# Peptides against a protein of PDB entry 2Q3Z: the designs that were tried, part 37

Target 1, 272 residues: chain A of PDB entry 2Q3Z
Amino acid sequence: YVLTQQGFIYQGSAKFIKNIPWNFGQFEDGILDICLILLDVNPKFLKNAGRDCSRRSSPVYVGRVVSGMVNCNDDQGVLLGRWDNNYGDGVSPMSWIGSVDILRRWKNHGCQRVKYGQCWVFAAVACTVLRCLGIPTRVVTNYNSAHDQNSNLLIEYFRNEFGEIQGDKSEMIWNFHCWVESWMTRPDLQPGYEGWQALDPTPQEKSEGTYCCGPVPVRAIKEGDLSTKYDAPFVFAEVNADVVDWIQQDDGSVHKSINRSLIVGLKISTKS
Target 2, 254 residues: chain A of PDB entry 2Q3Z as posed
Amino acid sequence: YVLTQQGFIYQGSAKFIKNIPWNFGQFQDGILDICLILLDVNPKFLKNAGRDCSRRSSPVYVGRVGSGMVNCNDDQGVLLGRWDNNYGDGVSPMSWIGSVDILRRWKNHGCQRVKYGQCWVFAAVACTVLRCLGIPTRVVTNYNSAHDSNLLIEYFRNSEMIWNFHCWVESWMTRPDLQPGYEGWQALDPTPQEKSEGTYCCGPVPVRAIKEGDLSTKYDAPFVFAEVNADVVDWIQKSINRSLIVGLKISTKS

## One batch from the design tools (peptide; made by RFdiffusion4, then SolubleMPNN)

Design b1_p11_5_s1 (from b1_p11_5, 9 letters changed)
Fold by OpenDDE base, seed 5:
Structure b1_p11_5_s1 (fold): chain B 272 residues (1-272), chain A 11 residues (1-11)
Amino acid sequence: as target 1 above (272 residues)
Amino acid sequence: EEQPNLSLLDE
């Protein structure tokens, strides 16, 4: 989880699982320096360098910083996400074969955001950075991954009387989504939550004002302890949300229907 | 080979 530089990232769908080879390259020349630059340009460092540096011994703190800095939202982070198939002014997310080129591009262009990433690219870069900083980390793929926007643990679709979805489908289920799990102790929590912690660098929702997610104990998610820092409800929903259809009739009446055909969550963790 | 992630409804 720290020493491996080559691996695979799972993609595709629950029915058709695919994988791609990925060069994490955490030990390649200059990568550690780039990871340190990433820390030195984070908003917390810029606000109070002494305080930020004093907390870098905490993998909880560092993990949260990295989660925020892998995306360029709110800061000088590494990657700009894009999902609309318009990548002509950058690099297609599907073109990347490793984290090293991305990190080098970011650094070499004055910490300007790299175009473009999607979930597995965000996750892979985060994995590289965390491994480089000595935090055991693996990429995780979750098929039928829910994005809950209102923290009610539901994916809600609004439909007319004909079953047609209304609105922009802001809440959605990804065919797959990737994030990372990092091994760390949690001295900030009650005993028993050491181990794998979920971190999500894809900018989906803000956490305490920043597009970051986690760390949250995988155990807490498994046991349904949604009070556990950080972002337990969101991560829980990614793997456990129920899908609800709100069917509105012409008379204004609304019928709630549980959509049992859409099953959220099928998580695959990498072995190394 | 490499597939972008999309919503299930958009597949």
Scores: peptide ipSAE 0.037, ipTM 0.721, DockQ to the pose 0.206
Fold by OpenDDE base, seed 3:
Structure b1_p11_5_s1 (fold): chain B 272 residues (1-272), chain A 11 residues (1-11)
Amino acid sequence: as target 1 above (272 residues)
Amino acid sequence: EEQPNLSLLDE
């Protein structure tokens, strides 16, 4: 998990699982230095360098910083996300074959955000950075992955009497979503939550004011302990949310219907 | 063929 430089990232759908080869390249020339630059341009360092540096011995702290800095939201982070198939002014997310080129581009352009990333690109870059920093990390893929925006553990669609979705579809279910799991102790939590921790660098929701997510113990998610920091409800919803349709009736009443055709969550962990 | 990250409704 630390030494492997080449691996695979799983994509596609639950019914058609695909994978791509990926060069994480954590030991390639200059990559460690770029990872250190990433830490040195994070908002916490800029606000209080001494405090930030004093906390870098904590993989919990570093993981959270990296989760925020891999995306360019709120800071001088690495990647700009885009999903609308308009990539002409940058690089298509589907074109990347490794983290090294992305990180080098970011650094070489004065820490300017790289265009463009999607979930697996964010995850892969985060994986590279965390491995560089000595944190055992793997990319994971979750099929039918929910994006809960209001922390109610539901994906909600509002529909008219004909079943047509009304308004903006803010909440969604991805065909697949990627994030990372990092191995660390959790001295900040009650005993038993050491091990794999989920971190999500794709900018989906803000956590404590920053587009970052985790670390949260995989065990906590599995056991349904939503009080566990960080961001347990969000990560839990990614793999466990229920889908609800709110259907307007002719009389103006609203009917709640469980959408059983949309099953959230099928997580696959990689071996490397 | 690389499949983009899309919502299930957009598939």
Scores: peptide ipSAE 0.029, ipTM 0.704, DockQ to the pose 0.208
Fold by OpenDDE base, seed 2:
Structure b1_p11_5_s1 (fold): chain B 272 residues (1-272), chain A 11 residues (1-11)
Amino acid sequence: as target 1 above (272 residues)
Amino acid sequence: EEQPNLSLLDE
């Protein structure tokens, strides 16, 4: 997980699983230096360099910083996300074949955001950075991945009497979503939560005011311990949310219906 | 040709 520079990222849908090759390239020339620059431009360093540097020995701290810095939201982070198929002023997320070019572009352009990324790009860059920093990390793909915006562990759709979606879709289910899992101890938690920790660098929800997510023990998610820092409810919902339809009738009444046809979550962990 | 990640409702 630290030594592998080439791997695969799973994509597609639950019914039609696909993969792409990816060059993580954590040992390529200059990549470690770029990762250090990433740390040196993070908001915590800018606020208090001594404190930030003193905490870089903690993979928990570093993981959280990297999760925030891989996206350009709130900071001088690496990637700008875009999902509307308008990529003419940058590079299509689908065009990337590795993390190295992205990181080099970011650094070479004065730490300006690279256009553009989507979930697997964010995850892959995070994986590269974390590996560079000596943290065993892998990319994971979750099919039918939920984005819960209000931390109620539900994906809610509002429908008319005919079942048609009403209004703008705030919450959504991705055909697939990628994030990373990193191996670390958790001295900041109760015993037993060492091991794989989920980190999500795709800017979906703010955590403590920053677009970042994790680290949260995979064990905590599996066992349903939603009190575990960081961001356990959000990550739990990505893989376990229930879908609820709120159906408005002509008389103004609203009926709650559990949508059993939409099953959230099918996680695949990479071996590399 | 490569499909991005999208909402299931947008597929």
Scores: peptide ipSAE 0.037, ipTM 0.739, DockQ to the pose 0.207
Fold by OpenDDE base, seed 4:
Structure b1_p11_5_s1 (fold): chain B 272 residues (1-272), chain A 11 residues (1-11)
Amino acid sequence: as target 1 above (272 residues)
Amino acid sequence: EEQPNLSLLDE
């Protein structure tokens, strides 16, 4: 989880699992230096360098910073996400084969956001950075991954009397979603939450005003402890949300239906 | 070849 530089990232769907090879390359020339630059351009450093530096011994702190800095939202972060299949002014997310090129591009262009990333790209880059910083980290793929936008642990669809989905479909379930898990102690929590911590660098929801997510103990998610910082409800929903269909009838009545045919969450962790 | 990260509804 620290020493492996070559690995695989799982993709596809729950029914048709695929993988791609990925070069994490955390020990390649200059990558550690780039990771340090990433820390030195983070908003917390810019606000108070002394305070930021004093906290870099904490993998909890660093993990949270990295989750925010891997995406370019709110800061000079590494990657710009894009999902609309319009990648002509950059690199298609599907074209990347490793983290090294992404990080080098970012640094070499004055910490300008790299176009473009999607979840596995964000996760992979985060994995590289965290490994560089000595934090054991693995990429995780979750199939049928929910994106809960209102923290109610539900994915809600609105349907007409014919069952057709109405509205903008703001809440969604990804065919797959990737994030990272990092091994760390959690001295900031009650005892027992050491171990794997989920971190999600894909800009999905803001956490304390910044597009970042975690760290949250995997144990907390498994046990349903939603009070555990950081972002337990969101991460919990990614793997456990229920799907609700709100069916509106012609008379204006609304029927609530639990969609049991769609099961959220099938998490696979990598060995490398 | 590689499919983007899409919602289940968009597949």
Scores: peptide ipSAE 0.031, ipTM 0.712, DockQ to the pose 0.209

Design b1_p11_5_s2 (from b1_p11_5, 9 letters changed)
Fold by OpenDDE base, seed 4:
Structure b1_p11_5_s2 (fold): chain B 272 residues (1-272), chain A 11 residues (1-11)
Amino acid sequence: as target 1 above (272 residues)
Amino acid sequence: EEQPNLSQLDE
């Protein structure tokens, strides 16, 4: 989880699992230096360099910083996400084969955001950075991954009397979503939450005002401890959200239906 | 190009 530079990232769907090769390249020339630059341009450093530096010995702190800095939302982060198939002014997310080129591009262009990333790209870059910083990290793929936007642990669809989905479909379930898990102790929590911690660098929701997510103990998610920092409800929903259909009838009445045919979450942790 | 990271509803 630290030494492996070559690996695979799982993609596709729950029914049709695919993978791509990925070069994490955490030990390639200059990559560690780029990771240090990433830390030195983070908002917390810019606000108070001394405080930021004093906390870099904490993998919890660093993990959270990296989660935020891998995306360019709110800061001079690495990647700009895009999902609309308009990649002409950059690189298609599907074109990347490793983290090294992304990080080098970012640094070489004055920490200008790299266009473009999607979830596995964000996750892979985060994995590289965290490994560079000595934090054991793996990419995780979750199939049928929920994006809960209102923290109610539900994915809600609105349907007409014919079952057709109405509205903007703001909440959704990804065919797959990738994030990372990092191994660390959690001295900031009660005993027992050491181990794998989920971190999600894809800019989905804000955490304490910044597009970042985690670290949250995987154990907390498994046990349903949603009070555990950071962002337990969101991560929990990614893997456990229930799907609810709100069916509006012609008379204006609304019927709530739990969609049991759509099961959220099938998490696969990589070996490398 | 096919988008690999989409909502299930968009597939």
Scores: peptide ipSAE 0.038, ipTM 0.742, DockQ to the pose 0.206
Fold by OpenDDE base, seed 1:
Structure b1_p11_5_s2 (fold): chain B 272 residues (1-272), chain A 11 residues (1-11)
Amino acid sequence: as target 1 above (272 residues)
Amino acid sequence: EEQPNLSQLDE
């Protein structure tokens, strides 16, 4: 998980799994230096360098910083996300074949955000950075991945009496979503939560005011311990959210539709 | 170019 520089990222759908080759390149020339620059431009370092540096021995702390810094939201992070198929002023997310080019572009352009990324790009760059910093990390793909925006562990759709979806569909289920899992101890938690920790660098929701997610023990998600820091409810919902399809009548009455069946979550962890 | 990462509702 630390030594592997080339691998595959799973994509597609649950029924039609695809993969792409990816060069993580954590040992390529200059990549470690770029990872250190990433740490040195993070908001916590800029606020208090001594405090930030003193905490860099903690993979929990570093993981959370990296999760936030891989996206350019709120900071001088690496990647700008885009999903509307308008990539003419940058690079299509589908064009990337590795993390190295992305990180080099970021550094060489004065830590300006790189255009553009989607979930697997965010995850892959985070994986590279975390591996560079000595944290065993793997990319994870979750098929039928939910994005819960209101922390109720539900993906809710509203329909009119004709079955037409109403609203902006803010809550959604991705055909697939990627994040990373990192191996670390959790001295900040009760015993038993050591091991794989989920981190999601795709800017989906804010955690403590920053677009970051995790680390949260995979065990906590499995056991439904939603009080476990960080961001257990959100990560839990990605893999376990229930889908509710509401039908609203003209009189304002609402009932659940029985015609729609969606299954959230099919997590595939990479073997390397 | 087809985007691989989409909402199920947009498929």
Scores: peptide ipSAE 0.035, ipTM 0.716, DockQ to the pose 0.204
Fold by OpenDDE base, seed 5:
Structure b1_p11_5_s2 (fold): chain B 272 residues (1-272), chain A 11 residues (1-11)
Amino acid sequence: as target 1 above (272 residues)
Amino acid sequence: EEQPNLSQLDE
């Protein structure tokens, strides 16, 4: 998990799983230096360098910082996300074949955000950075991954009597979503939560004011301990949210659809 | 170019 530089990232859909090769390249020339720069430009360092540096021995702290810094939201982070198929002023997310070029571009352009990333790109870069910093990390793909925006553990769609979706789909289910899991102890939690921790660098929701997510023990998610830091409800919803279709009639009545064909969550973890 | 990361609604 630390030594592997070449791997695969799973993509596609639950019915049509595919993968792409990816060069994580955590040991390539200059990559460690770039990772250190990433730490040195994070908002916490800029606010109080001494405090930030004193906490870098904690993989919990570092993981959370990296989760926030891989995206450019709120800071001088690495990647700008884009999903509208308009990539002409940058690099298509689908064009990337490794993390090294992304990180080098970021550094070489004065830590300006790299255009563009999507979930697997965010995850892959985070994986590279975390591995480079000595934290065992793997990319995870979750098919039919829910994005719960209102923290009710439901993905709700509202339809009219004709079955047409009403309004914007604020809550959504990704065909697939990628994040990372990192191995670490959790001295900040009760005993038993050491092991794999989920971290999500894709800017989906703010956590404590910053677009970051985790670390949260995979065990906590599995056991439904939603009180566990960090962001357990959100990560739980990604893999366990229930989908509800509401049919609203002209008279204002709302009925729950019996359609339960869509199942949230099919998680695949890389083996190395 | 296909967008591989999209929301899907399975009906």
Scores: peptide ipSAE 0.034, ipTM 0.730, DockQ to the pose 0.186
Fold by OpenDDE base, seed 2:
Structure b1_p11_5_s2 (fold): chain B 272 residues (1-272), chain A 11 residues (1-11)
Amino acid sequence: as target 1 above (272 residues)
Amino acid sequence: EEQPNLSQLDE
């Protein structure tokens, strides 16, 4: 998980699983230096360099920083996300074949955000950075991945009397979503939560005011311990959320229906 | 062919 520089990222859908080759390139020339720059431009360093540096020995702290810095939201992070198929002023997320070019572009342009990324690009870059910093990391793909915005562990759709979805569809289910899992101890938690920790660098929700997610023990998610920092409810919902339809009737009444046709979560971890 | 990650509803 630290030594492998080339691997595969799973994509597609639950019914039609696909993969792409990816060059993580954590040992390529200059990549470590770029990863260190990433740490040196993070908001916590800029606010208090001494405090930030004193905490860099903690993979928990570093993981959380990297999760926030891989996206350009709220900081001088690496990637700008875009999902609307309008990529003419940048590079299509589908065009990337590795993390190295992305990181080099970011550095070479004065730490300006690289256009554009989507979930697997965010995850792959995070994986590269974390590996480069000595944290064992793998990319994870979750099919039918839920984006819960209100931490109620539900994906809620509002429907009219005809079953048509109403509103802006703020909560959604991705056909697939990628994040990373990193191996670390959790001295900040009760015993037993060492091991794989989920980190999500795709800017979906803010955590403590920053678009970042995790680290949260995979074990905590599996056991349903939602009190475990960081962001357990969000990550839990990604893999376990129930889908609820709120059907408005003609009389103004609302009927709650569990949508059993939509099953959230099918996680695949890379063995690379 | 690589496809962007889209909401399941958009598929």
Scores: peptide ipSAE 0.034, ipTM 0.721, DockQ to the pose 0.208

Design b1_p11_5_s3 (from b1_p11_5, 7 letters changed)
Fold by OpenDDE base, seed 2:
Structure b1_p11_5_s3 (fold): chain B 272 residues (1-272), chain A 11 residues (1-11)
Amino acid sequence: as target 1 above (272 residues)
Amino acid sequence: DEEDFLSLLDE
């Protein structure tokens, strides 16, 4: 998970699983230097360089910084996300074949955000950066991945008496979503939470004021320990959320119904 | 391929 420079990323849907080849390229010339620049332009470094540098020995700290810096939200991060199929003023997310070109473009243009990325692009770049920094990391794909926006572990739809969805769908389920898992100890937690930690660099929700996510122990998610930092409820919901329909009746009453047609979560860990 | 990018699941 450190030495492999070429691998595959899983995409598609639960019924039609696909994959693409990806060049992570963590050992290519200049990539490590770019990763160090990424650390040197992060908000924590700009606020207090000495404190930031003193904490770079912690993979927990570095992982959280990288999660935030891979997206350009809130900072001089690497990638701008876009999902509306209008990519004419940049590069289509589907055209990328590796992390190296993205990172080089970012650096060569004065750390300006690269247009554009989606989840697998964010995850792949994060994977490259973390590997460069000596943190064992892999890309994971979750099919039928939930985005919980109000931290209640539910995906909620409001419907009229005819079953028609009312208003905008704020919460959603992706056909697939990618993030990374990194191997690290967790001295900041109780014993037993060492191992794989989930990190999500796709800008979905703010964590402590920044678009970042994790690290959170995979074990904590598996065991349902939602008190574990960081962002356990959000990551838990990505793989375990229930779908609820709120149905308004003709008398003005609201009925809660579990939507059993939508099953959230099918996680695949990438071997390379 | 339209299936390569993120999309909302249809109800």
Scores: peptide ipSAE 0.039, ipTM 0.733, DockQ to the pose 0.177
Fold by OpenDDE base, seed 4:
Order: sequence, then C-alpha cells, then structure tokens
Structure b1_p11_5_s3 (fold): chain B 272 residues (1-272), chain A 11 residues (1-11)
Amino acid sequence: as target 1 above (272 residues)
Amino acid sequence: DEEDFLSLLDE
C-alpha cells in the first residue's frame, strides 16, 4: 500500500467488472517534491502557513487536504473533472495510464489544473500523493455507487404514472465510482476507529465549504455511525443508500415506493 | 470505452 508503484483500478459495472493497469509511481523522480508543492499551495497553507505546517504530521489533516487538492475545485488543485465527453482541449480521462504524468503536468504548468479527470483518475492521483507522504493507501471501486446530494441517505426518482422518470435527475447512481482508503490512527475520534479511512477526492459534494471528503473510518460506515467525522453520511450513502421512487398520479397523489431492484454498493478494495 | 466512462445507471 506504500511500496507498490504498479497496480490495477477496477472499472466497468457490477455485472461486467473490468480493470486497467495504473502506474502510481510514488517513488519516481520528482514526485515527492510535487506532492510537497501540493501541500504548499493548499488554501490552509495560504491562509496560515505556520498552522498548516504544524499539522502536517497528522495523516488525518493531510488526508483531508489531499482530498481537496487533487481536484481543482476551490483551489489550485491538480485535476479538473469532466463527464460530458468533450475533452478536445485536454486529455481524455480514459487516456491516463498513471499518476506521474498528471502530477508532472500540473507542476510544470505552474500548478494549473490538468484536464481532465474522472473518479478513478482522482482516486489514483490521491493514492499516489498519499503514498508519497507515507500514508498507506489503496484505491477502492464501488459499483452502483450513489451520489446523495441532500444528505438523506436516499436516491430519489420522480416517476409518472407509467413509471417513467420525470425531469432531471438531481441525485444519481454511478455505474462505478472510485475513491481511496488510507490507513491511519484517529486520535481525533473515540477509540476503535483506527484503520482504513475513506477519502474521496472526486468533487461531488462540499465538506465544510470545500470539495473534499473524509477521512471517515470504514468501520464507522459499516457500523452506521454517521456522526463520525468526516462526511460519514455521504460516504455511507455511496455504499448503502436506498432508492426511492416517487410515483405521481394524474390526480396529484404521490406514491412512495422503495426500489429494491436497484442495489447500491458493491465495494472492491485493491490489494496493490 | 463506455465501460470506463462514468454514467448514470440505466433504469
């Protein structure tokens, strides 16, 4: 989880699981230096350098910073996400084969956002950075991954009387989603939450005003302790959200139905 | 590759 530079990232769908090789390259020349630059341009450093530096011994703190800095939302972060198949002014997310080129591009262009990333790219880069900083980290893929936008642990669809989805889907379920899990102690929490912590660098929802997510103990998610910082409800929903159909009738009545045919969450943790 | 692209699940 620290020493392995070559690995695989799982993609596809729950029914058709696939993987791609990925070069994390955390020990390649200059990569550690780039990771340190990433820390030095983070908003917390810019706001108060002394305070930021004093906290860099905490993997909890660093993990959260990295989660935010891997995406370029709200800061000088590494990657710009794009999901509309329009990548002509950059690199298609599907074209990347490793983290090294991405990080080098970012640094070499004055910490300008790299175009473009999607979840596995964000996760992979975060994995590289965290490993560089000595934090054991693995990429995780979750199939049928929910994106809860209103913090109710539900994915809600509005349907007409014929069962057809109406309007724009505000909430969604990804065919797959990737994030990272990092091993760390949690002295900021009650005892028992040491171990794997989920961090999600894909800009999906804001946490305390910044597009970042975690760290949250995997144990907390498994046990349903949604009060545990950081972002337990969101991460919980990614793997456990229920799907609700709101069926509208012509008379204006609405019927609530739990859609049990759509199962959220099938998590695969990498071994390398 | 469609399998690599993030997308909403089909109903």
Scores: peptide ipSAE 0.038, ipTM 0.709, DockQ to the pose 0.180
Fold by OpenDDE base, seed 5:
Structure b1_p11_5_s3 (fold): chain B 272 residues (1-272), chain A 11 residues (1-11)
Amino acid sequence: as target 1 above (272 residues)
Amino acid sequence: DEEDFLSLLDE
């Protein structure tokens, strides 16, 4: 999880699982230096360098910083996300074959955001950075991954009496979503939460004002301890949210559809 | 390939 530079990232759908080869390249020339630059341009460092540096011995702190800095939201982060299939002014997310080129482009262009990434690109770059910093990390793919936007652990669709979705989907389920899990102790928590921690660098929701996510103990998610920092409810929902279809009648009555059978979550962790 | 994109489920 630290030494492996070549691996696979799972994509596709639950029914049609596929993978792509990926060069994480954490030991390639200059990559560690770029990871250190990433830390040195993070908002916390810019605000108070001494305080930021004093906390870099904590993988919890570093993991949270990296999750925020892999995306360019809120800061001089690495990647700009785009999902509309219009990539003419950059590189298609599907064109990337490794983290090294992305990180080098970012650094070589004065820490300007690289166009473009999607979830597996964000996850892969985060994996590279965390591994460079000595944190055992793996990429995780979750099929039928829920994005809960209102923190109720539900994915809710509102439909008319004809079954037509009303308005834009306020919440969504991705065919697949990627994030990372990192191995670390959690001295900031009660005993027993050491081990794999989920971190999500894809800019989906703000956590404490920044587009970042985690670390949250995988154990906490499995046990349903949603009070555990960071962002347990959101990560829990990604893998466990219930889907509810509301049928709205013209008379204002609302009832749940009993025919919905969509299942959220099928998580696959990489072994290399 | 459409499945290479992160996309909403159509279900």
Scores: peptide ipSAE 0.042, ipTM 0.730, DockQ to the pose 0.182
Fold by OpenDDE base, seed 1:
Structure b1_p11_5_s3 (fold): chain B 272 residues (1-272), chain A 11 residues (1-11)
Amino acid sequence: as target 1 above (272 residues)
Amino acid sequence: DEEDFLSLLDE
């Protein structure tokens, strides 16, 4: 999880699992230096360098910084996300074969955002950076992954009396989504939450004002401890959200139907 | 491939 430079990332769907080879390249020339630059341009360092540096011994702190800095939202982060198949002014997310080229492009262009990334690209770059910094990390793929936007652990659809979905789907379920898990102790939590921690660098929701996510103990998610920092409800929803259909009648009455036909969450952790 | 993109699941 630290020494492996070549690996695979799972993609596709639950029924049709695919994978791509990926060069994490955490030990390639100059990559560690780029990771250090990433830390040195983060908002917390710019605000108070001494305080930021004093906290870099904490994998909890570093993990949270990295999850925010891999995306370019709110800061001089690495990647700009795009999902509309319009990549003419950059590089298609599907074109990347490793983290090294992305990180080098970012540095060589004065820490300008790299176009473009999607979830597996964000996750893979985060994995590289965290490994460079000595934090055991793996890429995780979750099939039928939910994006809960209002922290109610539900994916909600509004339907008319005929069952037709009304309006745009604000909340959604991805066919697949990738993030990372990092191994660390959690001295900031009660005992028992050491081990794998989920971190999500894809800019989906803000956490404490920044597009970042985690670290949150995988154990806390499994046990349903939603009070555990950071971002337990969001990560829990990614793997456990219920789907609710709100049926709106002509008389204004609303009925709730829980849809169990669509099962949220099938998480696969990589072995490398 | 269609599955290379993140997509909303069909109901």
Scores: peptide ipSAE 0.035, ipTM 0.697, DockQ to the pose 0.180

